# Designs tried in a protein design run: peptides against a protein of PDB entry 3C2G. Part 87

Target 1, 209 residues: chain A of PDB entry 3C2G
Amino acid sequence: IRTFDLLGLLLHDSDAIDGFVRSDGVGAITTVVQYPNNDLIRAGCKLLLQVSDAKALAKTPLENILPFLLRLIEIHPDDEVIYSGTGFLSNVVAHKQHVKDIAIRSNAIFLLHTIISKYPRLDELTDAPKRNRVCEIICNCLRTLNNFLMMWIPTPNGETKTAGPNEKQQVCKFIEIDILKKLMSCLSCEGMDTPGLLELRSTILRSFI

## One batch from the design tools (peptide; made by RFdiffusion4, then SolubleMPNN)

Design b2_p19_4_s4
Fold by OpenDDE base, seed 5:
Structure b2_p19_4_s4 (fold): chain B 209 residues (1-209), chain A 19 residues (1-19)
Amino acid sequence: as target 1 above (209 residues)
Amino acid sequence: DEAKKNQEILELLQKSNDA
């Protein structure tokens, strides 16, 4: 725990973060968080989030890491773990088709739907810090979903991946009224990634309508 | 069912744009 905290204090610049990632830092964290210690898991996932936008991740094999993290998020009801994990997922899939494919094969779409569905409506949360954290989690999930959906939108050049039958079935769950209401609630939340959520709305229109 | 959901998306999106 203290080691992760110390590393977090040292990893403030992009070069240091890239150095950590190139040294298999992500793999090291995922190894450590396999131990059943909630504080350690929280700290490790937070550190993962901190390095999740590193350029060096483009060359890091995530075939073993990503499925493990997804499973970790699935089995832990801890909002801090879910926040960090979904944030990591959102960042690592961005602009990386091979990572998106790994995530989808690892049941990420279903998991994201499950995560969004389990949280109450934001207007029902009276505690501002809790409401903000829940909103951030939902935003992370929705941003990740947007990245998946964009793969199946035809490009001007006619190159598009078609969603398989299973993927199509899974993404159709995101047009449920409950999910859309939560999207709208997040759009009304101050300090959130409103541009990203607006992009998702556009993507939904292009994908489902 | 899908058509109904699509209609709801449009309604929700319209509501959001009007706000």
Scores: peptide ipSAE 0.073, ipTM 0.693, DockQ to the pose 0.065
Fold by OpenDDE base, seed 3:
Structure b2_p19_4_s4 (fold): chain B 209 residues (1-209), chain A 19 residues (1-19)
Amino acid sequence: as target 1 above (209 residues)
Amino acid sequence: DEAKKNQEILELLQKSNDA
């Protein structure tokens, strides 16, 4: 735990972060968080989030890392772990088709739907810190979904990856009334990634209308 | 444009509710 805290303090700039990632720092974190210690898992996932936008990740194999992280999020009801993990996922899939494919094969779509569905409506949460954290988690999930949906939007060149039948069924769950209401609720929250949510709205409209 | 997009989302909500 103290080691991760120290690492977080040392990783202040993009060059240091890239150096850490190039040295298989992400793999090291995922190895450490395999130990059944909740504090260690929280700290490790937070550190993953901190390095999740590093340029060096484009050259990092994620075939073993992503399935592990998705499983970790699935089995931990901890909002801090879920926040960090979904944040990591949303950042690493951005603009990387190979990473998107790994995530989808690892049942990420279904997991994201499950995560969004398990939380109550934001208006039912009276505790502001809890409400904000839940909103951030939902936003991370929806941002990731946007990145997946974009793969299946026809390009002007007519080339579109066809979603498999299973992927189509999973994606169709995101137009259910509860999910759409949560999207709209998040759009109404101050301090959220409104541009990202607006992009998702546009993507949904292009995908389902 | 934003108003139109919001209306289209509301229509999706309605369709989802009817399903």
Scores: peptide ipSAE 0.139, ipTM 0.765, DockQ to the pose 0.043
Fold by OpenDDE base, seed 2:
Structure b2_p19_4_s4 (fold): chain B 209 residues (1-209), chain A 19 residues (1-19)
Amino acid sequence: as target 1 above (209 residues)
Amino acid sequence: DEAKKNQEILELLQKSNDA
């Protein structure tokens, strides 16, 4: 655990982060978080989040890493693990079709829906730090969903895939009233990634209306 | 435009409640 904390303190620039990733740092973290220690898992997932936007990840095979991380998020009821894991997922799928495909095949859409549905309404959370963390988690999930939805929207310059029947059914769950209410609640929160949420709103309107 | 989009989402919410 101290090693992860130290690494997090040392990774201040993009070159150091890329160096860590090129040295199979993500694989190393994945190995370490297999031990049943909650503090270690939390620290490892936080470190994953810190390196999740590294350019070197484009050359890193994620076929084994993503399913593992998704399973970890599924079985760990820790908000910090969920925050870090969903943040990692959101960043690694961005602009990477292959990674999106791996995530979708690994049941990411269903998992993200489950995560969002699990949390209470933001107005029911009186503890500001807890409310903010929940909002961040929901935002991570929604941003990831937006990245998936964008694959199926015809663009003048892009190759669009057709969603399979199962994927369509899973995606339709994100227009449920509970999900839309949470989207709107997050849009009203200060200091959030409002641009990403606004983009999702636009994507929903284009896809379902 | 933003107000219109918010209204459209609210309309979706209303339809979902009726379903």
Scores: peptide ipSAE 0.152, ipTM 0.771, DockQ to the pose 0.040
Fold by OpenDDE base, seed 4:
Structure b2_p19_4_s4 (fold): chain B 209 residues (1-209), chain A 19 residues (1-19)
Amino acid sequence: as target 1 above (209 residues)
Amino acid sequence: DEAKKNQEILELLQKSNDA
């Protein structure tokens, strides 16, 4: 825990973060957080989030890391872990087709749906910090979904990936009333990634209408 | 445009609710 806190203090610039990632820092974190300690898991996932946009991640194999992280956030009910984990996922899949494929094969779509579904409506959350954290989690999930959906939208050159039957079924769940309501609710929240959510809205409309 | 998109989402909501 203290080590991760210290690392978080040291990793304030992109070069340091890249150096950490190049030294297999992500793998090291994932190894350490396998120990069943909630505080350690929280700290480790937070650190993962901090390095999740590092350029060096493009050269880091994530085949073992992503399935582990997905499992971790699946079984851990901690909002901070979920926040950090979904944030990490959202960042690492961005602009990286290979990483998207790994995530999808690792059942990320279903998991993201499950995560969104487990939280109550934002208007039912009276505690502002809790509500904000839940909104951020949902935003992370939805942003990640947008990145997945974009793969299956035809590009101007006519190239597109076709979602498999399983992926199609999973994606269809994101147009259910509960999910759409949560999307709209998040759009009304201040300080959220509204542009990203608006992009998802557009993507949904293009995909399902 | 934004209003139209919001309306389209509401229509999806309605369809989902009727499903």
Scores: peptide ipSAE 0.155, ipTM 0.774, DockQ to the pose 0.041

Design b2_p19_5_s1 (from b2_p19_5, 10 letters changed)
Fold by OpenDDE base, seed 4:
Formats: sequence, C-alpha cells, structure tokens
Structure b2_p19_5_s1 (fold): chain B 209 residues (1-209), chain A 19 residues (1-19)
Amino acid sequence: as target 1 above (209 residues)
Amino acid sequence: KNLLAAANEEIDEFLKELE
C-alpha cells in the first residue's frame, strides 16, 4: 500500500509515468492487486488511473491486463476501485481501436451496464461525496461506452465497423429508461463534463436510429 | 434544470417512437 502511495507521488510528470509504464509498471500493479487485500486493490487501481493516459500504454500489451481489471471491477463493490477502474478503462480505450476490441471481447459493455444499474439514482443519494463519486463512475462508464459506440457510427467517408449481434444486444440495454435517466442525472452534477455527456446522449440515440 | 428537462423530453419522445 505504501509503495503504491509513494509511487503515486513520484509519478507526477508524464516522463516518469511513461518510464513506469515502459518498465511494465501496469503489469506489476495488476499482479500485486491479485492479492485479496481491499486496501491494496484500492491503492493499485488508483495508481492505474494515474497512469492510464500515458503515451507508453500504446505499446503495452493489455490482453491480459484488461480482462483482469474488468473482472476486478465486476466483483469488487468498492466505489473507489470502481471509480479508478472505470476511469482507467475510459482512458486506455480512447483513440485505441485494439484496446477497444479487447475490452469489448472481455464483456466490457455488459459490465458498464451492470455498474450503472448497480447504483441508485443520484437524487436518492443524500451524501454529497458519495453522490459525486457515483456520478463520476457513471460518467466513466458512459464515456467508455461512447468510445465504443463511435466505432460503429458511419464516418463521412462511409467507413464503419459493424457491431456484432451480442454487442448490439448489450448496447440496447443502455436505452432503458432507468439508464437514460441516470445519464441525464449526471448533467446536474457540479463539475461534470456536460458537453461530453450531451455528446454521449447524442451518440446513444444515433446508434439506435 | 432547463437542459435536463429538455434532454428528458427528447429521450421520452425517442423512447415512445421505439414502442
């Protein structure tokens, strides 16, 4: 735990983060967090989030890392783990088709839906820190979903990937009224990327038209 | 508040079209 905290302090610039990632730091973290210690898992996932936008990740094999992380998020009820994990996922899939494919094959779409479904409506949360954290988690999930959906929207040149039947079915779950309401509820959260959420909403709607 | 209301209306209309 202390090691991860110390590493987090040291990894304060892009070069240090890239160096850590190039040294298989992500793999090291994922190995360590396999130990059933909640504090260690929390710290490790937070560190993953911290390095999740590293340029060096483009050269890092994630075939073994992503499925593990997704499973960890699936089975761990800790909001901090889910926050960090979904944040990591959102960042690593961004602009990386290969990583998106790995995540999708690892049932990420369904997991995102499950996570969103797990949490109550934001208006039912009276504790502000909890509400904000839940909002961030939902936003991370939705941002990740947006990154997936964008693959299947036709580009001006007419090129597009087609979602598989399983992916389509899983995406359809996000049009459920309760999910959409949760998306909209995030728009009322202070400090949230409202334009990004609106873009996501548009993307979701367009995916079903 | 206005943006949320407008968004919800749009969603509701969209969902009705899917029914």
Scores: peptide ipSAE 0.021, ipTM 0.511, DockQ to the pose 0.037
Fold by OpenDDE base, seed 1:
Structure b2_p19_5_s1 (fold): chain B 209 residues (1-209), chain A 19 residues (1-19)
Amino acid sequence: as target 1 above (209 residues)
Amino acid sequence: KNLLAAANEEIDEFLKELE
């Protein structure tokens, strides 16, 4: 725990972060968080989030790391772990087709749905810190989903990947009434990425036209 | 297509209520 905190304090600039990533820092964290210690897992996931936008990640094999992280998020009910993990996911898939493919193959779309389904509507949360964390988690999920869907939007050049039947079915779950109500509740939350939600809606519509 | 349209309408209605 102290080591991760110290590392977080030392990683103040992009070069330091890239250096850490090039030294297989992500793999090292992944190894450490395999221990059943919640504090350690929280600290490790937080550190992952801190390095999640590193340029060096584009050159880092994530075939083993990403599935592990997704599983970690799936099995841990901890909001801080889920926040950090979904934040990491949203950042690492951004503008990286190969990482998106790994995530999708690792059932990321379904996981995002599961995460959103786990939480109540934001208007039912009376504790402001809890509500804010849940809001951030949902935003991370929506951003990630949007990044996936963008792969299947027709480009002017006519070359687009088509979502498979399974992916389409999983995406359709996000417009189920219970999920929709939860997403709608986010629109009334202060600090919510309302533009992001609207963008997701637009992306979904374009993906199924 | 029908579910998506319905969802879109519900979102739009909700947004109008917030305005």
Scores: peptide ipSAE 0.021, ipTM 0.518, DockQ to the pose 0.031
Fold by OpenDDE base, seed 2:
Structure b2_p19_5_s1 (fold): chain B 209 residues (1-209), chain A 19 residues (1-19)
Amino acid sequence: as target 1 above (209 residues)
Amino acid sequence: KNLLAAANEEIDEFLKELE
């Protein structure tokens, strides 16, 4: 635990972060968080989030890491683990088709839906820190979903993959009324990325037209 | 198609209430 905290304090420079990632730091964290200690798991996932936008991740094999992280998020009801894990996921899939494919094969779309479904509406949360954390988790899920959908939208410069029928069905779950109500509740939060929800709506429309 | 249309309408209505 102390080691991860210390590392987090030291890894504020982009070069240091890249160095850590190049030294298989992500693999090391995933090994350590296999120990059944909640504090260790929280600290490890937080560190993952801190390095999740590192350029060196593009050269890091994630075939074993992502499925493990997704499973970790699935089995831990801890908001801090879910926050860090979904944040990591949203960052690592950005602009990386191969990573998106790994995540999708590992049932990430369904997991995102499950996460959103688990939490109450934000207006039902009276504790401000809890409400803010839940809002951030939902935002991470939306951002990740948007990144997935963007793969299936034709771009002028490239061949677009077509979403499979299973993926389409899973995506359709996000426009169910109960999910939408939860997403809309995020719009009432200060500092929330309202444009993100609008972008997601637009992306869904473009994906299914 | 119907779900998407309903979703869009609900979102738009909600946004109008926030304005």
Scores: peptide ipSAE 0.023, ipTM 0.580, DockQ to the pose 0.031
Fold by OpenDDE base, seed 3:
Structure b2_p19_5_s1 (fold): chain B 209 residues (1-209), chain A 19 residues (1-19)
Amino acid sequence: as target 1 above (209 residues)
Amino acid sequence: KNLLAAANEEIDEFLKELE
């Protein structure tokens, strides 16, 4: 735990973060968080989130890392773990088709739906810190979903990847009224990326029309 | 701003259709 905290303090600039990632730092974290210690898992996932936008990740194999992280999020009902993990996921899939494919094959779409479905509506949460954290988690899930959906939107030349039947079925779950209401509730939260949420809203509409 | 407004209207219409 102390080691991850110290690493977090040292990794304060982009060059240091890239150096850490190039030295297989992500693999090292995932190895450590395999131990059944909640504090260690929280600290490790937080560190993963911190390095999740590093340029060096584009050259890092994620075939073993990403499925492990998805499983970790699935089995740990800890808001901090889920926040960090979904944040990591949303960043690593951005602009990287091969990473999106790994995530989808690892049932990421279903997991995102499960996470959103388990949390109450934001208007039912009276505790502001809890409400804000839940909103951030839902936003991370929706941002990740947006990145997936963008793969299946036709380009002007008419070329597009096609979602498999299972993926299509899983995506259809996100048009459920309760899910859409949760999406809209996030738009009302202060400090949220409203333009990003509106983009997702547009992408969802384009995907289901 | 206009694109955001248009997107918002489209979504609102879509949500109304789902209700």
Scores: peptide ipSAE 0.021, ipTM 0.546, DockQ to the pose 0.044; fails the geometry check

Design b2_p19_5_s2 (from b2_p19_5, 10 letters changed)
Fold by OpenDDE base, seed 5:
Structure b2_p19_5_s2 (fold): chain B 209 residues (1-209), chain A 19 residues (1-19)
Amino acid sequence: as target 1 above (209 residues)
Amino acid sequence: KNLLKRANEEIDEFLKSLE
């Protein structure tokens, strides 16, 4: 725990973060968070979030790391872990087709749906800190989903990947009435990325029309 | 397609309610 805290203090600039990632820092963190210690898991996931936008990640093999992280988020009922993990996921898949493919193969779409489904509507949360954290988690999930869907939108150059039937089915769950109501409740909450939610809506429409 | 259409309509109605 103390080590992760210290590392977090030292990793305050992009060069330091990139150096850490090049030294297999992400692999080191994922090894440590395999221990059943909640404080350690929280600290490790927070550190992952801090390095999640590093340029060096493009050269880091994530085939073993992403499935592990996704499983960790799936089984851990901790908002801080889920926040950090979904934040890491949203950042690491951005502009990286290879990483998106790994995440999708690792059932990330379904996991995002599961995460959103387990939380109440934001307008039902009266505690501001809790509401804000849940809002951030949902935003991370939506941003990640948007990044996945963008792969299947036809480009003017005619080259588009097509979503498989399973992926299409999983995406369709996000527009079910119960899920939609939950997502719409986010639009009325202070601090919510309303533009991001609207962008996701647009992306869904473009993906399935 | 029908589900998507309905979802789109519900979102639009909700957004209008916020204006």
Scores: peptide ipSAE 0.025, ipTM 0.604, DockQ to the pose 0.032
Fold by OpenDDE base, seed 4:
Structure b2_p19_5_s2 (fold): chain B 209 residues (1-209), chain A 19 residues (1-19)
Amino acid sequence: as target 1 above (209 residues)
Amino acid sequence: KNLLKRANEEIDEFLKSLE
């Protein structure tokens, strides 16, 4: 735990982060967080988040790492783990079609739905730190979802992939009234990526038109 | 509040169109 914290302090610049990633640092973290220690898992996931935007990740195989992380998020009811994990997910899928595919095959869409569904509406959260953290989690989920959906929206100049039937069904769950209202409640959250939320809304609508 | 209201209205309209 302390090691991760200390390492996190040292990984404050892009070169150091890239160096860590190139040395299979992500794999090392994922190995460590396999131990049933909540504090260790939290620290490890936080560190993953810290390195999640590293350029070196483009050269890192994520076929084994990403499914593991998704499963970890699924089974670990810790806001910090979920925050870090969804943050990692959102960053690693960005601009990386291959990683998006891995995530989707690993049931990421369903997981995002599950995460959003489990949290109460933001207006029901009276504790500001909790509300803010939940808002950030939802934001991470939304950003990730948007990145997925954009793959399947026809562009004027390009061939788009078609979502499989399972993916379509999973996406359909996001247009349930309760979940949509929950997402829209984020618009009132301070610090929320409102433009991103609106973009997602547009993307969702376009996905079903 | 206004943005949320508008967003919800748009969503509701969309959902109604799917019924």
Scores: peptide ipSAE 0.018, ipTM 0.513, DockQ to the pose 0.036
Fold by OpenDDE base, seed 3:
Structure b2_p19_5_s2 (fold): chain B 209 residues (1-209), chain A 19 residues (1-19)
Amino acid sequence: as target 1 above (209 residues)
Amino acid sequence: KNLLKRANEEIDEFLKSLE
């Protein structure tokens, strides 16, 4: 725990972060979080989030890392782990088709739906810190989903990938009334990215209408 | 298509209620 905290303090600039990633720092973290210690898992996932936008990640194989992380998020009820993990996922899939494919094959779309589904509506949460964290988690999920859907939007000049029937079905679950109400409840939260929700709506419409 | 349309309308109505 202390080691991860210290590492986090040292990784305060882009060059240091890239150096850490190039030295297989992500692999090192994933090794540590395999131990059944909640504090270590939380600290490790937080560190993953801190390095998740590193340029060096473009050259890092994620075929073994992403499935592990997704499983970790699936089995841990800890909001901090879920926050960090979904944040990592959102950042690593951004602008990286190969990484998106790995995530989708690893059941990421369904997992995002599961995460949103397990939380109550934000207006039912009276504890402000808890409500804010849940809002951030949902936002991470929405950004990730948006990044996935962008792959399947037809472009005027190019062949676009077509979502499979299973992926389409999974995406359709996000516009079910109960899920939609939960997503809309985020709009009332302080610091919510309202434009992000609207962008997701637009992306869904462009992808499947 | 109908589901997407309804979802879009509900989002818009909700946003208006927050103004």
Scores: peptide ipSAE 0.026, ipTM 0.606, DockQ to the pose 0.032
Fold by OpenDDE base, seed 2:
Structure b2_p19_5_s2 (fold): chain B 209 residues (1-209), chain A 19 residues (1-19)
Amino acid sequence: as target 1 above (209 residues)
Amino acid sequence: KNLLKRANEEIDEFLKSLE
């Protein structure tokens, strides 16, 4: 735990972060968080989040790492783990088709829906820190979903993949009324990316109408 | 199609309520 905290403090510049990632730092963290210690898991996932936008991740095999992380998020009802994990997921899939494919094959879309479904509406949360954390989690899920959907939108010069029937069905779950209400409740939070919700709506429309 | 339409309407209504 202390090691992860100290390491996090040292990873304050892009070169250090890239160096850590190139040295299989992500793999090392995922190995450590396999121990049944909640504090260790939290610290490890937080560190993953800190390095999740590293350029070096593009060269890092994630075939084993992503499924593990997704499973970790699934089985640990810990807001900090879920926050860090969904944040990591959102960042690592951004602009990386291969990583998106791994995540989708690992049932990421369904997991995102499950995560959002587990949390109450933000207006039902009286504790501000808790409410803010839940909002961030939902936003991470939203951003990740949007990144997936962008793969299936025709671009003039891009390879357009077609969503499979299963993926389409899973995406349709995000337009359920209860899910939408939870997403909309995030708009009341400070720092919420309202444009992101509108973008998601637009992306869904373009993909499935 | 109906679900998506309703979703859009609800989003728009909610956004308007925040203005």
Scores: peptide ipSAE 0.025, ipTM 0.617, DockQ to the pose 0.032

Design b2_p19_5_s3 (from b2_p19_5, 12 letters changed)
Fold by OpenDDE base, seed 4:
Structure b2_p19_5_s3 (fold): chain B 209 residues (1-209), chain A 19 residues (1-19)
Amino acid sequence: as target 1 above (209 residues)
Amino acid sequence: KNLLSAADKEIDEFLEALK
């Protein structure tokens, strides 16, 4: 735990982060957080988030890392772990088709839905720190989902991938009324990316209507 | 309260668009 904290302090610039990632730092973290210690897992996931936008990740094999992280998020009830994990996911899939594919194959869409489903509407949360964290988690989920959906929207040149039937079914779950209410409740949260939410809505409509 | 109302409206509009 202290080691991760120290690493977090040291990884304060992009070059250091890239160096860490090039040295298989992400793999090292994922190895360590396999130990059943909640504090360690929290610290490790936080560190993952810190390095999640590193350029060096484009050259990092994530075939084993992402499924592990997704499983970790799935089974761990800790909001901090979920926040960090979904943040990592949202960043790592951005602009990386290969990574998106790995995540989707690892049932990421369903997981995102599950994560959102388990949280109450933000207006039902009276604790401000909790509410804010939940909002951030939902935002991470939405950003990730949007990144997935963008693959299936025809480009101006007509090139597009097609979502499989399972993916479509999973995406359709996000337009259920209860889910939508949770998503829209984020509008009441300070710092909410409202344009991003609206973009997601538009993306869903374009993809499935 | 106003934000929730706006959200509800947006949800309704979204759902109508899906019909």
Scores: peptide ipSAE 0.027, ipTM 0.628, DockQ to the pose 0.038
Fold by OpenDDE base, seed 2:
Structure b2_p19_5_s3 (fold): chain B 209 residues (1-209), chain A 19 residues (1-19)
Amino acid sequence: as target 1 above (209 residues)
Amino acid sequence: KNLLSAADKEIDEFLEALK
């Protein structure tokens, strides 16, 4: 755990982060978080989040790493792990079609729905730090979903993939009233990416209308 | 309460647009 803390302090610039990633740092973290130590898992996932926007990730094989992380998020009830993991997911799928495909094949859409479903509405959370963390988790999920949906929206300048029927069905679950209310409740949180929520709304409309 | 009410209205409008 101390090692992860030290690494987190050192990995504050893009070059250092890229160097770490090129040295299979993500794989190393993934190996370490397999140990049943909650503090270690938290620290490892936080470090993953810190390096999640690294340019070097585009050249990193994620076929084994990403499914493992998704499973970890699924089985670990820790908000900090979920926050870091969903943040990592959101960043790594951005602008990377092959990573999006891996995530989707690994049941990411369903997982995102499950995560959002398990949390109460933000207005039911009286503890401000907890509420803010939950809001951030929901936002991470929404950004990830938006990244998936963007693949299936026809653009004038590019070939778009067609969503499979199962994928479309899973996406449709996000327009359920209870889910939408949870998503929109994020608008009540200070400092949240309101534009991101509005973008998701627009993306859903464009995808299904 | 006001922000939640506004959010609910936005959701309703969104849902109507999806029909």
Scores: peptide ipSAE 0.028, ipTM 0.625, DockQ to the pose 0.039
Fold by OpenDDE base, seed 3:
Structure b2_p19_5_s3 (fold): chain B 209 residues (1-209), chain A 19 residues (1-19)
Amino acid sequence: as target 1 above (209 residues)
Amino acid sequence: KNLLSAADKEIDEFLEALK
């Protein structure tokens, strides 16, 4: 725990972060968080989030790392773990088709739905810190979903990948009224990415209509 | 409350567009 905290303090610039990733730092964290210690898992996932936008991640094999992280998020009810994990996921899949494919094959779409489903509507949360954290989690999920859907949007100049029937069915669950209400409740939070919700709406329409 | 009502309207419009 102290080591991760120290690393977090030292990894405050892009060059240091990139160097850490190039030295298989992500793999090292993944190994450490396999120990059943909640504090260690929290610290490790937070560190993963801190390095999740590193350029060096494009050259890092994620075939074993990503499924492990998704499973970790699935089995831990901890908001901090879920926040960090979904944040990591949203960043690593951005503009990386190969990583998106790994995530989707690892049941990421269903997991995102599960995460959103377990939380109440934000207006039902009276504790502001809790509400803000839940809002951030939902936003991470939406951003990730948007990144997935972008793969299946037809472009005039190229062949687009078609979503499989299972993926399509899983995506359709996000347009259920109860889910949409939870998503739109993010609008009640200050500083939330309203443009992101609108973008998701547009992406869904372009992908499935 | 006004933001929630606006959100509900947007949801309805979105659902209508998906039909």
Scores: peptide ipSAE 0.027, ipTM 0.629, DockQ to the pose 0.039
Fold by OpenDDE base, seed 5:
Structure b2_p19_5_s3 (fold): chain B 209 residues (1-209), chain A 19 residues (1-19)
Amino acid sequence: as target 1 above (209 residues)
Amino acid sequence: KNLLSAADKEIDEFLEALK
């Protein structure tokens, strides 16, 4: 735990972060968080979030790492772990088609739905810190989902991947009324990325129409 | 409360657009 905190303090610049990632730092963290210690898992996932936008990740094989992290988020009810994990996911899939493919094969779409489903509407949360954290988690999920959906939107050049039937089925779950209400409740949260929610809405419409 | 009502309307419009 102290080691992760110390590393977090040292990894503030992009070069240091890239150096850490090139040295298999992500793999090292994922190895450590396999131990059943909640504090260690929280600290490790937080550190993963801190390095999640590193350029060096584009050259890092994530075939073994990403499925493990997705499983960790799935089984761990801790908001801090889920926040860090979904934040990591949203950043690592950005602009990386091969990482998106790994995530989708690892049931990421279903996981995102599960995460959103387990939280109440934000207006039902009276504690502001809790509400804000849940809002951030949902936003992370939405950004990730948007990145997936954009792969299947036709480009002017006509080269688009088509979603498989299973993926399409999982995406359809997000247009359920209860899920949509939870997503829209994020618009009432202070500091929320409203443009992100609107972008997702537009992406969903373009995907299904 | 007003934001929720507005959100509900947007959801309905969104669902109608998907039909």
Scores: peptide ipSAE 0.028, ipTM 0.587, DockQ to the pose 0.037

